# Peptides against a protein of PDB entry 4ASU, part 17

Target 1, 270 residues: chain A of PDB entry 4ASU
Amino acid sequence: ATLKDITRRLKSIKNIQKITKSMKMVAAAKYARAERELKPARVYGVGSLALYEKADIKTPEDKKKHLIIGVSSDRGLCGAIHSSVAKQMKSEAANLAAAGKEVKIIGVGDKIRSILHRTHSDQFLVTFKEVGRRPPTFGDASVIALELLNSGYEFDEGSIIFNRFRSVISYKTEEKPIFSLDTISSAESMSIYDDIDADVLRNYQEYSLANIIYYSLKESTTSEQSARMTAMDNASKNASEMIDKLTLTFNRTRQAVITKELIEIISGAA
Target 2, 83 residues: chain B of PDB entry 4ASU
Amino acid sequence: FTFASPTQVFFNSANVRQVDVPTQTGAFGILAAHVPTLQVLRPGLVVVHAEDGTTSKYFVSSGSVTVNADSSVQLLAEEAVTL

## One batch from the design tools (peptide; aimed at target 1 F128 K129 E130 D140)

Design b1_p12_3_s4 (made by RFdiffusion4, then SolubleMPNN; from b1_p12_3, 9 letters changed)
Fold by OpenDDE base, seed 4:
Structure b1_p12_3_s4 (fold): chain B 270 residues (1-270), chain C 83 residues (1-83), chain A 12 residues (1-12)
Amino acid sequence: as target 1 above (270 residues)
Amino acid sequence: as target 2 above (83 residues)
Amino acid sequence: MEEPQIKVVKED
């Protein structure tokens, strides 16, 4: 490689490093906000899930329709955030299919669609885009919930798959259940609850779904931002190492060129 | 007793004496050992009666309230403000 | 409430 080639490459990598450092800072700011907003969101979301846990709501085995909601975003450069969700979605879809269940998929974020569309296009009900530009709001969750409820797909049970935030350096892909109105209303464990008006129950379910989705979005966002910070940090470090290597190569090459020129001068060949 | 909005937590697994909630079917008070029920909130006032006799008032826009068999209560409002 | 930003993409 000529000195010019090395210099050009050095410049390119240095620019990349600047970009990755900048992105790291942006991700850090977003992470800090996401973490703050996750605290109440967890209480809110976990509170909504409490019914399912305490009532031990289960879907009868004879029910065949299952919905998988994968939660991620439109934005890349966040490590395995999207692939982890997609992997679990695929695994669950395969397991459910093997069990004779009908599986439909909802993708929250373009990345899920991008990963799964080729292999699971026929199973997609709806996808959502414009996820990740701004922090998710309850309104966003409501849009998703409403679309699901209006999709016409009469699922019996669903799974929402998302990355749960553990720490700045750790997330875990997890699944939470979603139950249809019919499943909830028909659950034996629900018999202990006072006579609930059907309209009330429908509205309750709408809130419950929105709440769970909101929670998942907040967990996902926090996980994503933390992962992006790490990814950008790693990218910056890798760039730094490459710069060091290329700099050494540059110096060696420069010395060789100088030596050659000196020899030519001394020999009179030039 | 848990009372939260998407953005704020007011009570987290707290022990309270009574919670008055505005529901679509009517306002009712949730006492200790209330029968399990599911309700939907209407815009209105939530009044939390603490064990020490203090009362706190909140305005909620909408949401849900769950009373479980184990006497746990989840009041989840879409929007809530302290009054 | 802030307007939702999420957009629905209906798959045919």
Scores: peptide ipSAE 0.426, ipTM 0.935, DockQ to the pose 0.800
OpenDDE base, seeds 1, 2, 3, 5: peptide ipSAE 0.412, 0.420, 0.414, 0.415; ipTM 0.929, 0.934, 0.935, 0.937

Design b1_p12_4 (made by RFdiffusion4)
Pose (drawn by RFdiffusion4):
Structure b1_p12_4 (pose): chain A 181 residues (1-270 with 5 gaps), chain B 83 residues (1-83), chain P 12 residues (1-12)
Amino acid sequence: ATLKDITRRLKSIKNIQKITKSMKMVAAAKYARAERELKPARVYGVGLIIGVSSDRGLCGAIHSSVAIIGVGDKIRSILTFKEVGRRPPTFGDASVIALELSIIFNRFRSVISYKTEYSLANIIYYSLKESTTSEQSARMTAMDNASKNASEMIDKLTLTFNRTRQAVITKELIEIISGAA
Amino acid sequence: as target 2 above (83 residues)
Amino acid sequence: SLPEPTITVFTP
């Protein structure tokens, strides 16, 4: 309730809001990279339960929608392939998955809407390229919603700070008048 | 005729005369009228004879060539670079 | 040659 506590809390939530807004544009830039590389990947990959996701969270209902194997560390987290989503998925990554060894992944439509031999590794590559394009755009909205929630929280606390600031001024003033009187 | 690597796409549904292709057994030159077959590639060159008579030369490390019941061919390699 | 893989296999 003290001004010091409110000033500390404002700076704390502002730090979160700046970071979440900073990841909105990052997901927007990485999504633009992912869609540019999805066009040649869709024309490449055309011709057992495999779950495709990533280690990197903060992407909304992507890991929860997909319901030994299992690519993406967050899919084994409910009940394996690790270290994906930090960098764009290469064909070599899809090859290692085939080397160690009917498929579930998130197909890219737009920014809002989604759906859940040598040829076998091409399906794994097709899922990896589709999944990261899906993972990034969903993260773009997840951090946009988080930036909105943190901003509403700052507005509520600013009103508290103005009430407390007024209450401190009047209290100091009363202590002066009474001390005089 | 479709020719693509994971990186870039060279031909998108041609519309081409013939394509020389490296296969595990020697080499195959796929004409417009060729039998439906499924083949796997080896380290070798790909020569694309354009419809206007011109030539295109690329290199292929590995992959697959697919010619369906119709006059359609899809050639895909892991890497294709010039030169 | 193939690109270098970034992925790893997990072992508990």

Design b1_p12_4_s1 (made by RFdiffusion4, then SolubleMPNN; from b1_p12_4, 8 letters changed)
Fold by OpenDDE base, seed 2:
Structure b1_p12_4_s1 (fold): chain B 270 residues (1-270), chain C 83 residues (1-83), chain A 12 residues (1-12)
Amino acid sequence: as target 1 above (270 residues)
Amino acid sequence: as target 2 above (83 residues)
Amino acid sequence: SLPPAHVSLYVP
């Protein structure tokens, strides 16, 4: 490689490093906010799931309609955040199909659609876009919940798949159950909650769904920003190492050129 | 007893004496060993009676309340403020 | 007033 080529490459990598460092800082700021907002959201969301865990709500085996909600975002450069969710969705869909269930999919974030559209296009009900530019709000979750409930797809049970935040360096893709109103109302374990008005139960379920979606969005956002921060840090470190290597190569090549020129002068070679 | 909004936690697995909640079917008090129930909140006052005799008041906009068989209670409000 | 939803629905 000529000195000019090495210089050009060095300049390019230095520019990339500047960009990745800047992106790291932006991700760090967003992460800090997301983590703060996740704390109450987790209590809120886990509280909504408590009924299903305590009542041990089960869907009868004869019920066949299953909904999968995958939660991610529209934004890339965050490691395996999107692919992890998509992988879990594929696995769940395959398992359900093998069990004779009908599976429909909702994607939260355009990345889910991008990954699964080719293989699962017929199973998609709807995709939500413009996810990830701003922190998710309860209003956003409510819109998603309402759209699901109004979609006309009468699912029996479902799964919401998202990345749960563990730490700045760790997330785990998890699945939480969602149940239809009919499934909840018909569950034997719900008999202890007798004398509940049907309208009350319907409204309760709407809140429950919105709450769980909100929780999943907050977990996903925190995980994503953390992963992006880590990815940009790694990219910056890799760029730094490459700069060091290229600098050494540049110096070596420069010395070689000088030596060659000296030899040509001494030999009288024009 | 857990009481939270999407943005704020007021109580997290706390022991309380009584919680008064405004529901669509009417206001009721949740005591120890209350029968399991599911209710939807209407805009109104939540009153939490602590074991030490202190009383805290909150305004809630909407949400849900769950009383489980194990006496755990989840009060989840869309919006809530300390009064 | 419902807070403005920032998510958009894409119906294929």
Scores: peptide ipSAE 0.159, ipTM 0.928, DockQ to the pose 0.648
OpenDDE base, seeds 1, 3, 4, 5: peptide ipSAE 0.090, 0.158, 0.064, 0.045; ipTM 0.923, 0.932, 0.922, 0.923; seed 5 fails the geometry check

Design b1_p12_4_s2 (made by RFdiffusion4, then SolubleMPNN; from b1_p12_4, 4 letters changed)
Fold by OpenDDE base, seed 1:
Structure b1_p12_4_s2 (fold): chain B 270 residues (1-270), chain C 83 residues (1-83), chain A 12 residues (1-12)
Amino acid sequence: as target 1 above (270 residues)
Amino acid sequence: as target 2 above (83 residues)
Amino acid sequence: SLPEPQISLYTP
């Protein structure tokens, strides 16, 4: 490689490093906000799941329609955030299919579609886009919930799969259950909730669905921003190492050129 | 007793004496050992009566309230403000 | 005022 080639490569990598550092700072700012907003969202979302846990709602084994909602975003450069969700979705879909269940998929974020479209295109009900540019709102969750409820797909049970935030350096892909109105209303454990009006229960279920989706979006966003910070930091470090290596190569090459020129001068071969 | 909106927590696993909630079927008070129930909130006033006698008032837009068999209560409002 | 939802359906 000529000195010019090395210099060009150095310039390119330095520019990449500047970009990755900038992206890290942006991700850091978004993470800080996401973490603050996750605190109340977690209380809110966990509160919505309390009924399912306390009532021990179970879906009969003879029920065959299962919905999988995968939650991520449209944005890349965040490590294994999307692939982790997709991997668990694939595993869950395969297990359910092996059990003779019908599986349908909803993708929240374009990245889920991008990963699963080739292998699971026929199972997709709908995909949502414009996820990840702004912090998710309850309105966003409501849009998703309403679309699901209006889709006409009468699932018996579902799973929402998302990355739960643990710390700046850790997230965990997990699933939470989603139950249809029919499943909730027919559950034996619900008998203790006497005299619930059908309309009330329907409205309650709509809120529950929106609440859980909102919770998952907030967990996902916080996890994603944290992962992006880490990814950009790693990229910046890798760029730094490459710059160091290329700088050494440049110096060696420069010395070789100087030596060659000196020899040519001394030898009179000009 | 848990009372939260998507953006704010007012009570988190707190012990309270009574919570008055506005529901679509009517306003009712949740007392200790209230029977399990599910309700949907209508726009209105929530009144929380603390064990120390303090009363707090809130305006809520919509949401849900759950009273479980273990006496845990989840009041989840879409929007809520302190009055 | 609550921000308007940004999430939309993916149209191929």
Scores: peptide ipSAE 0.281, ipTM 0.933, DockQ to the pose 0.731
OpenDDE base, seeds 2, 3, 4, 5: peptide ipSAE 0.275, 0.276, 0.263, 0.279; ipTM 0.935, 0.935, 0.934, 0.938; seed 2 fails the geometry check

Design b1_p12_4_s3 (made by RFdiffusion4, then SolubleMPNN; from b1_p12_4, 6 letters changed)
Fold by OpenDDE base, seed 5:
Structure b1_p12_4_s3 (fold): chain B 270 residues (1-270), chain C 83 residues (1-83), chain A 12 residues (1-12)
Amino acid sequence: as target 1 above (270 residues)
Amino acid sequence: as target 2 above (83 residues)
Amino acid sequence: SLPAPQISLYKP
């Protein structure tokens, strides 16, 4: 490589390093906020799921319609965040299909659609976009919940798949159940609950769904920002190492050129 | 007893004596060993009676309340403020 | 008041 080529490459990598460092700082700020906001959101979301765990709500085996909600975002450069969710969605869809279930999919975030478009396009009911530009709000979750309830797809049970935040360096793709109004109403375990008005139960389910979606969004966001921060840090370090290597190569090449020129001058071959 | 909004936790798995909640079907008090029920909150006052006799008041906008067979309670408000 | 939702829908 010529000195000019090395210089051009150095300049390019240095610019990339500046960008990745900047992105790291932005991700770090977003992560710090997301982590703070996740604390109450987790209590809130886990609280909403408590009924399903305590009541041991089960869907009858003869029920065939299953909904999968995959939760991620529109934004890339965050490691395996989107692919992890998509992988779990694919696995779940395949298992359900093998069990003779009908599977429909909702994607939260454009990246889910992007990954699954070729293989699962026919199973998608809807995709939500503009996810990840700002922290998710309960209003956002409510919109998703409302759209699901108004989709016309009468699922029996479902799964919401998202990345649960564990630490700044780790997340785990998790699945939580979602149940239809009919499934909840018909569950034997619900018999111990006082006579619940159908309208009350409908409203309760709307809140429950919104709560779970909100929780999943907060977990996903925190996981994504931490993963992005780590990815950008790694990219910046890799760029730094490459800069060092290229700088050494540049210096060696420069010395060789100078030596060659000196020899040519001394030999009269100028 | 758990009482939270999406943005704030007021009680997390706490032991309380009584919780008064405003529901769409009417206000009721949740005591120890209350029968399991599901209710939806209406805008109104939540009153938490602690075991030590202290009383805390909150205004909630909407949400849900769950009373389970194990006496656990989840009060989940869309918005809540301390009064 | 909660911020207004800003997500958009894409229907296949």
Scores: peptide ipSAE 0.239, ipTM 0.933, DockQ to the pose 0.744
OpenDDE base, seeds 1, 2, 3, 4: peptide ipSAE 0.111, 0.109, 0.218, 0.123; ipTM 0.920, 0.925, 0.930, 0.925; seeds 1, 3 fail the geometry check

Design b1_p12_4_s4 (made by RFdiffusion4, then SolubleMPNN; from b1_p12_4, 7 letters changed)
Fold by OpenDDE base, seed 4:
Structure b1_p12_4_s4 (fold): chain B 270 residues (1-270), chain C 83 residues (1-83), chain A 12 residues (1-12)
Amino acid sequence: as target 1 above (270 residues)
Amino acid sequence: as target 2 above (83 residues)
Amino acid sequence: SLPAAQISLYRP
């Protein structure tokens, strides 16, 4: 490589490093906010899931329609955040299909669709885009919940798959159940609950879904921002190492050029 | 007893004496060992009676309330403010 | 007024 080539590469990598450092800082700020907002969201979301756990709501095996909601975002450069969710979605879909169930998919975030489009395009009901630019709101979750409920797909059980935040350096892809109104109403364990009006139960389910989706969005966002921060840090470090290597190469090459020029001068070949 | 909005937690697994909630079917009081039920909140006042005799009032916009067989209660409001 | 959801729906 010529000195010019090395210089060009150095400039390019330095620019990349500047970008990755900037992105790291942005991700750090977003992470800090997301983590703060996740605290109440967990209480809220876990509270909504408590019914399903305590009532031990189960879907009968003869029920065949299953909905998978994958939660991520539109934004890349966050390590394995999207691929992890997509991988689990694929696994879940395959397992359900093997069990003779019909599977439909909702993608929250364009990255889910991007990853799964080739293999699962026919299973997608809808994809939500413009996810990740701003922190998710309860309104966002409500829109998703309403779309699910109004999709016309009469699922019996569903799975919401998202990355749960553990720490700044750790997340885990998890699955939480969602149930249709019919599944909830027909659950034997629900018999212990006082006679609940159908309208009340429907409204309750709408809130429950919105709550769970909101929770998943908050977990996903926090995980994503932390992962992005880490990814950008790693990218910056890798760029730094490359800069060091190229700088050494540059210096060596420069010395070789100088030596060659000196020899040419001394030899009179100039 | 858990009482939270998406953005704020008021009670987290707390022991309380009574919680009065405004529901679409009417206001009711949740006492110890209340029968399991699911309700939807209407805009109104939530009153939490603590074991020490203190009373806290909140305004909620909407949401849900769950009373479980294990006597756990989840009051989840879309919006809630301390009064 | 609930802040307008900024999420857009894409229907295949």
Scores: peptide ipSAE 0.163, ipTM 0.926, DockQ to the pose 0.696
OpenDDE base, seeds 1, 2, 3, 5: peptide ipSAE 0.247, 0.028, 0.130, 0.244; ipTM 0.921, 0.923, 0.925, 0.937; seeds 1, 2, 5 fail the geometry check

Design b1_p12_5 (made by RFdiffusion4)
Pose (drawn by RFdiffusion4):
Structure b1_p12_5 (pose): chain A 181 residues (1-270 with 5 gaps), chain B 83 residues (1-83), chain P 12 residues (1-12)
Amino acid sequence: ATLKDITRRLKSIKNIQKITKSMKMVAAAKYARAERELKPARVYGVGLIIGVSSDRGLCGAIHSSVAIIGVGDKIRSILTFKEVGRRPPTFGDASVIALELSIIFNRFRSVISYKTEYSLANIIYYSLKESTTSEQSARMTAMDNASKNASEMIDKLTLTFNRTRQAVITKELIEIISGAA
Amino acid sequence: as target 2 above (83 residues)
Amino acid sequence: FSTKNATIKVHE
């Protein structure tokens, strides 16, 4: 309730809001990179339960929608392939998955809407390229919603700070008048 | 005729005369009227004879060539670079 | 298969 507590909390939530807004544009830039590389990947990959995701969270209902194998560390987290989503998926990554060894992944539509031999590694590559395009755009909205929630929180606390600031001024003033009187 | 690597796409549904292709057994020159077959590639060159008579030369490390029941061919390699 | 620029790992 003290001004010091409110000033500390404002700076704390402002730090979260700046970071979440900073990841909205990052997910927007990485999504633009992912869609630019999805066009040649869709024309390349045309011709057992495999879950395709990533280690990196903060992407909304992507890991929860997809319901030994399992690419993406966050899919084993419910009940394996690790270190994906930090860097764009290469064909070599899809090859290692095929080397160690009917498929579930998130297909890219737009920014809002989604749906859940040598040829077998091409399907894994098709899923990896589709999944990261899906993972990034969903993260763009997830951090946009988080930036909205943190801003609403700052507005509520600013009103508290103004009430407390007024209450401190009047209290100091009363202590002066009384001390005089 | 479709020719693509994971990186870039060279031809998108040609519309081409013939394509020389490296295969595990020697080499195969796929004309417009060729039998439906499924083949796997080896380290070798790919020569694309354009419809206007011109030539295109690329290199292929590995992959697959697929010619369907119709007059359609899809050639895909892991890496294709020039030169 | 080629593992060029592979970064993924398998759990031990």

Design b1_p12_5_s1 (made by RFdiffusion4, then SolubleMPNN; from b1_p12_5, 9 letters changed)
Fold by OpenDDE base, seed 1:
Order: C-alpha cells, then structure tokens, then sequence
Structure b1_p12_5_s1 (fold): chain B 270 residues (1-270), chain C 83 residues (1-83), chain A 12 residues (1-12)
C-alpha cells in the first residue's frame, strides 16, 4: 500500500470513529431515558400478565391458530437485538408447525421483516414500521393492539417475543403469552372469577393486549439502546486499534520510501 | 395491591385495607379476601385505604382491575393522578 | 463506504 492509500484509510477510519463515538453518546442518552420509563412500564406490564399467570389459562390442543408477535425496531447497529428475536421466532414457528399448528406472524419494527421475509413471507400478517425513532407510547401500543384485533385473524393463542432488559450489558429474549377473547372466556380456570360480563371481558382483553404490547416495547427499547451503546463502544475501540496498526504501517512504509529515495540519489538513478 | 399507569407507579405489591374503584358496572370496594373478579374502569375516583388508616385519592381514566384468588389485586389505569 | 458497512468491517 502506498503512503497515500494508508493516509486515506486512516482518515476514513478516524471519521468513522467520530461517528461511532457520537452514536454511543446518543444511545447513552436514549438508554437513560428508556431505563427511567421502563420502571413504571414493567410494573404496569407485569401486572397485566398476572391474570394469565394466576389463572393458568390453557389453550386446548384442538385449537390450532397461533400468532407470533416479534418486537424490535427499524434501526440497526445494535448487536444481536434483532437476530435474537428473529431466532426465537423461527424456533417457535417451527415447533408450532411440527405440532400441527397454524402460525401467523406480526412484526413490530422493519428489521423483523428484513430477517424473516424470505423464509416466512407467507406467514406474515402485518409489519409495523417507524419503530425506534422515538420512545414508544401507550398510544402506539394501543394502535398495534387495535390493528391486531381488527386484522380478521382469529387466533386462539399467541406469543409475544421481545428482549427483556436485565442490565446495561445484558438482555434476554423472552416470550409472553397472549390469548384471544374466546380462549379466555372458555378457560375452565376462569370459572373462579365471579359474574364476568361478556362486554367487560372483551374490554378487559383489549386493555390487556395493549398493556402487554406496551410493556414489550419498553423492554425492547431499553435493551436496544443499551446494546447499541455497547456496539458503538466496541466499534470505537476497534477503530482505535486499527488506527494504531495503520499508523505503524505508515511509519514503516515512509521509512522504506525515504530509504529508497536516498539510494536512488546516491546511485545517481534519480 | 398494585396500582400503576404506564408512566407512574402508585402502589407496588402493597398491603392495603380497602380499595374503592369506579367501574363501568358501578363503584365497589375491594376488601381483604374479596372474591376473584375482573372489571374495567370508568373515569372516576379511586380511594385507597391503607392499614394505618391513611386514605389516598386518585382520579383515573380507563383501565382495568383484577382480583385474583390469592387476594392479589392489579389496578391498571391508562391515566391516573393524585388528588 | 456506508456506516453499516464500515461498522461491520470494524467488528471483524
């Protein structure tokens, strides 16, 4: 490589490093906000899931329609955030198919579609885009829930798959159940709940769905921002190492060029 | 007893004496060992009676309330404010 | 070189 080539590469990597450092700071700021907003959201979301856990709602085996909701975002450069969700979605879809279930997929965030569209295009109902530019709101979750309920797909049960935030350096891909109104109303375990009106149960289920989606979005966002921060930090460090290596190469190459020029002068070849 | 909105937590696994909630079917009080039930909230007043005798009032919008067999209660409001 | 491509290169 010529000195010019090395210099050009150095300049390029230095510029990239500036960008990655900047992105790290942006991700850090977004993470801080996301983590603050996750605290109440987690209490709210876990509270919404409490019924399903306490009632131990079971779906009969003869019910075959299963919905998978994958939650991520539109934005990349965040490590394995999207691939982890997609991997679990694939696994779940395969297991359900092997069990003779009908599987449909909803993607929250364009990255889910990007990963799964080629292999699972026939199973997709809808993909929600424009996720990740701003913090998710309960309104956003309500829109998604409403769209699902109005989609016309009469699922029996479903799975929402998202990254749960554990710490700034750790997340875990998890699955939570969602149930249709019919499944909830028909569950034997629900018999202990006294005098539940059908309209009440319908409204309750709609709120529950929105709540769970909201919770998943908040967990996903926090996980994503932390992962992006880490990814950008790693990229910045790698850039630094590369700059050091290239600088050494530059110095060696420069010395060689000087030596060559001196020899040419001494020999009269110049 | 858990009482939260998407953006704020008022009670988290707390032990309370009674919670009065506004539901679409009418306002009712949740006491210890209340029978399991599900209700949806209407805009109105929530009153929490603590074991120490302290009473707190809240205005809530839409939402849900769940009373489970184990006496756990989840009050989830879309919006809630302290009064 | 796109940022994505650059990032991938730096991660290798």
Amino acid sequence: as target 1 above (270 residues)
Amino acid sequence: as target 2 above (83 residues)
Amino acid sequence: LSLKDAYVTLEK
Scores: peptide ipSAE 0.131, ipTM 0.917, DockQ to the pose 0.023
OpenDDE base, seeds 2, 3, 4, 5: peptide ipSAE 0.037, 0.054, 0.045, 0.063; ipTM 0.916, 0.920, 0.920, 0.923

Design b1_p12_5_s2 (made by RFdiffusion4, then SolubleMPNN; from b1_p12_5, 8 letters changed)
Fold by OpenDDE base, seed 4:
Structure b1_p12_5_s2 (fold): chain B 270 residues (1-270), chain C 83 residues (1-83), chain A 12 residues (1-12)
Amino acid sequence: as target 1 above (270 residues)
Amino acid sequence: as target 2 above (83 residues)
Amino acid sequence: LSLKGAYVTLEE
């Protein structure tokens, strides 16, 4: 490689490093906000899931329609955040199919569709875009919930798959159940609850769905920002190492060029 | 007893004496060992009666309330403010 | 209305 080539590469890597450092800072700021907003969101979301856990709602085996909601974002450069969700979605879809279930998919964030489009395009009901630029709001969750409920797909049970935040350096892809109104209303375990009007139950389910989606979005966002911060830090470090290596190569090459020029001068071959 | 909005937690697994909630079917009081029920909140006042006799008032916009068999209660409001 | 393959944007 010529000195010019090395210099060009150095410049390129230095620019990349600047970008990754900047992105790290942005991710850090977003992470800090997300983590703060996740605290109440967890209480809220876990509270909503409490019914399903305590009532031990089960979907009859004869019910065949299953909905998978994958929660991610549109934004890349966050390590395995998207691939982890997609991987679990694929696994779940395969397992359900093997069990004779019909599977449909909703993607929250364009990255889900990007990863799964080739293999699961026919299973997608809808993909939500413009996820990840701003922190998710309850309004966003409500929109998703409404679209799901109005999709016309009469699922019996569903799975919402998202990355749960553990720490700044750790997340775990998890699955939480979602149930249709019919499944909830027909569940034997619900018999212990007082006579609930159908309209009340419907409204309740709408809130529950929105709540769970909101929770998943908050978990996902926090996980994503932390992962991005880590990814950008790693990228910056890798760039730094490459810069050091190339700098050494540059110096060696420069010395070689100088030596060659000196020899040419001394030899009179010029 | 858990009472939260998407952005704020008011009570988290707390023990309370009574919670009065505004529901679409009417306001009702949740006492200890209340029968399991599901309700939807209407805009109105939530009143939390603590074991120490203190009373806290909140305005909620909408949401849900769950009373479980284990006496746990989840009051989840879309928006809530302390009054 | 089959939402199959549809995109919905959250940012209005």
Scores: peptide ipSAE 0.226, ipTM 0.920, DockQ to the pose 0.119
OpenDDE base, seeds 1, 2, 3, 5: peptide ipSAE 0.208, 0.168, 0.212, 0.159; ipTM 0.914, 0.921, 0.924, 0.922

Design b1_p12_5_s3 (made by RFdiffusion4, then SolubleMPNN; from b1_p12_5, 9 letters changed)
Fold by OpenDDE base, seed 4:
Structure b1_p12_5_s3 (fold): chain B 270 residues (1-270), chain C 83 residues (1-83), chain A 12 residues (1-12)
Amino acid sequence: as target 1 above (270 residues)
Amino acid sequence: as target 2 above (83 residues)
Amino acid sequence: LSLKGAYVTLED
């Protein structure tokens, strides 16, 4: 490579490094906020899931309609955040299909569809866009819940798949169940609960769905920002190493050019 | 007893004597060993009676309340403020 | 109402 080529490459990598450093800082700020906001969201979300765990709600095997909600965002450059969710979605979809279930998919964030559109396009009900620019709100979760409930797809059971935040350096893709109103109302385990009006149960379920979705969004966001911060840090370090290598190459090449020029001068070939 | 909004936690797995909640069908008190039930909150006052006799009041906008067989209670409000 | 293949934007 010529000195000019090396210089151009150096400039390019330095620019990338600047961008990645900037993105790291932005991600760090968003992570800090997300982590703070996740604390109450966990209590809230786990509280909503408590019924399903305590009532041990099960979907009968004869019920075949399953909904998978994948939760991520529109934004890339966050390591395996999106691919992890998509991978688990694929796995679950395959397992459910093997079990004779009908599977439909909702994607929260465009990246889900981006990854799965070729293989699972016919299974998608809806994809939610504009996820990740701002922190998710309960309003966002409510919109998603409402669209789900109004989709016309009468699922029996569902799975919400998202990245649960563990630490600044760790997340885990997890699945939580969602159930249709009919499944909840018909569950034998619900018999211990007092006579609940159908309207009350419907409203309760709507809140439950919104709550769980909200929780998943908060977990996902925190995981994503943390992962992005790490990814950008790694990118910056990699760029730094490459800059160092290219700088050495540049120096060596420069010396070689100088030596060649000197030889030409001495030999009178110039 | 857990009482939270999406943005704030008021009680987390706490032991309380009684919780009065405003539901769409009417206000009711949740005592120890209350029968399992599911309710939806209406805008109104939540009153938490602590074991030490202290009483805390909250205004909630909407949400849900769950009383489980194991006596655990989840009060989840969309919005809640301390009074 | 079918949302099959639809996109919904959360931010207006």
Scores: peptide ipSAE 0.260, ipTM 0.920, DockQ to the pose 0.123
OpenDDE base, seeds 1, 2, 3, 5: peptide ipSAE 0.230, 0.219, 0.236, 0.212; ipTM 0.908, 0.922, 0.922, 0.923

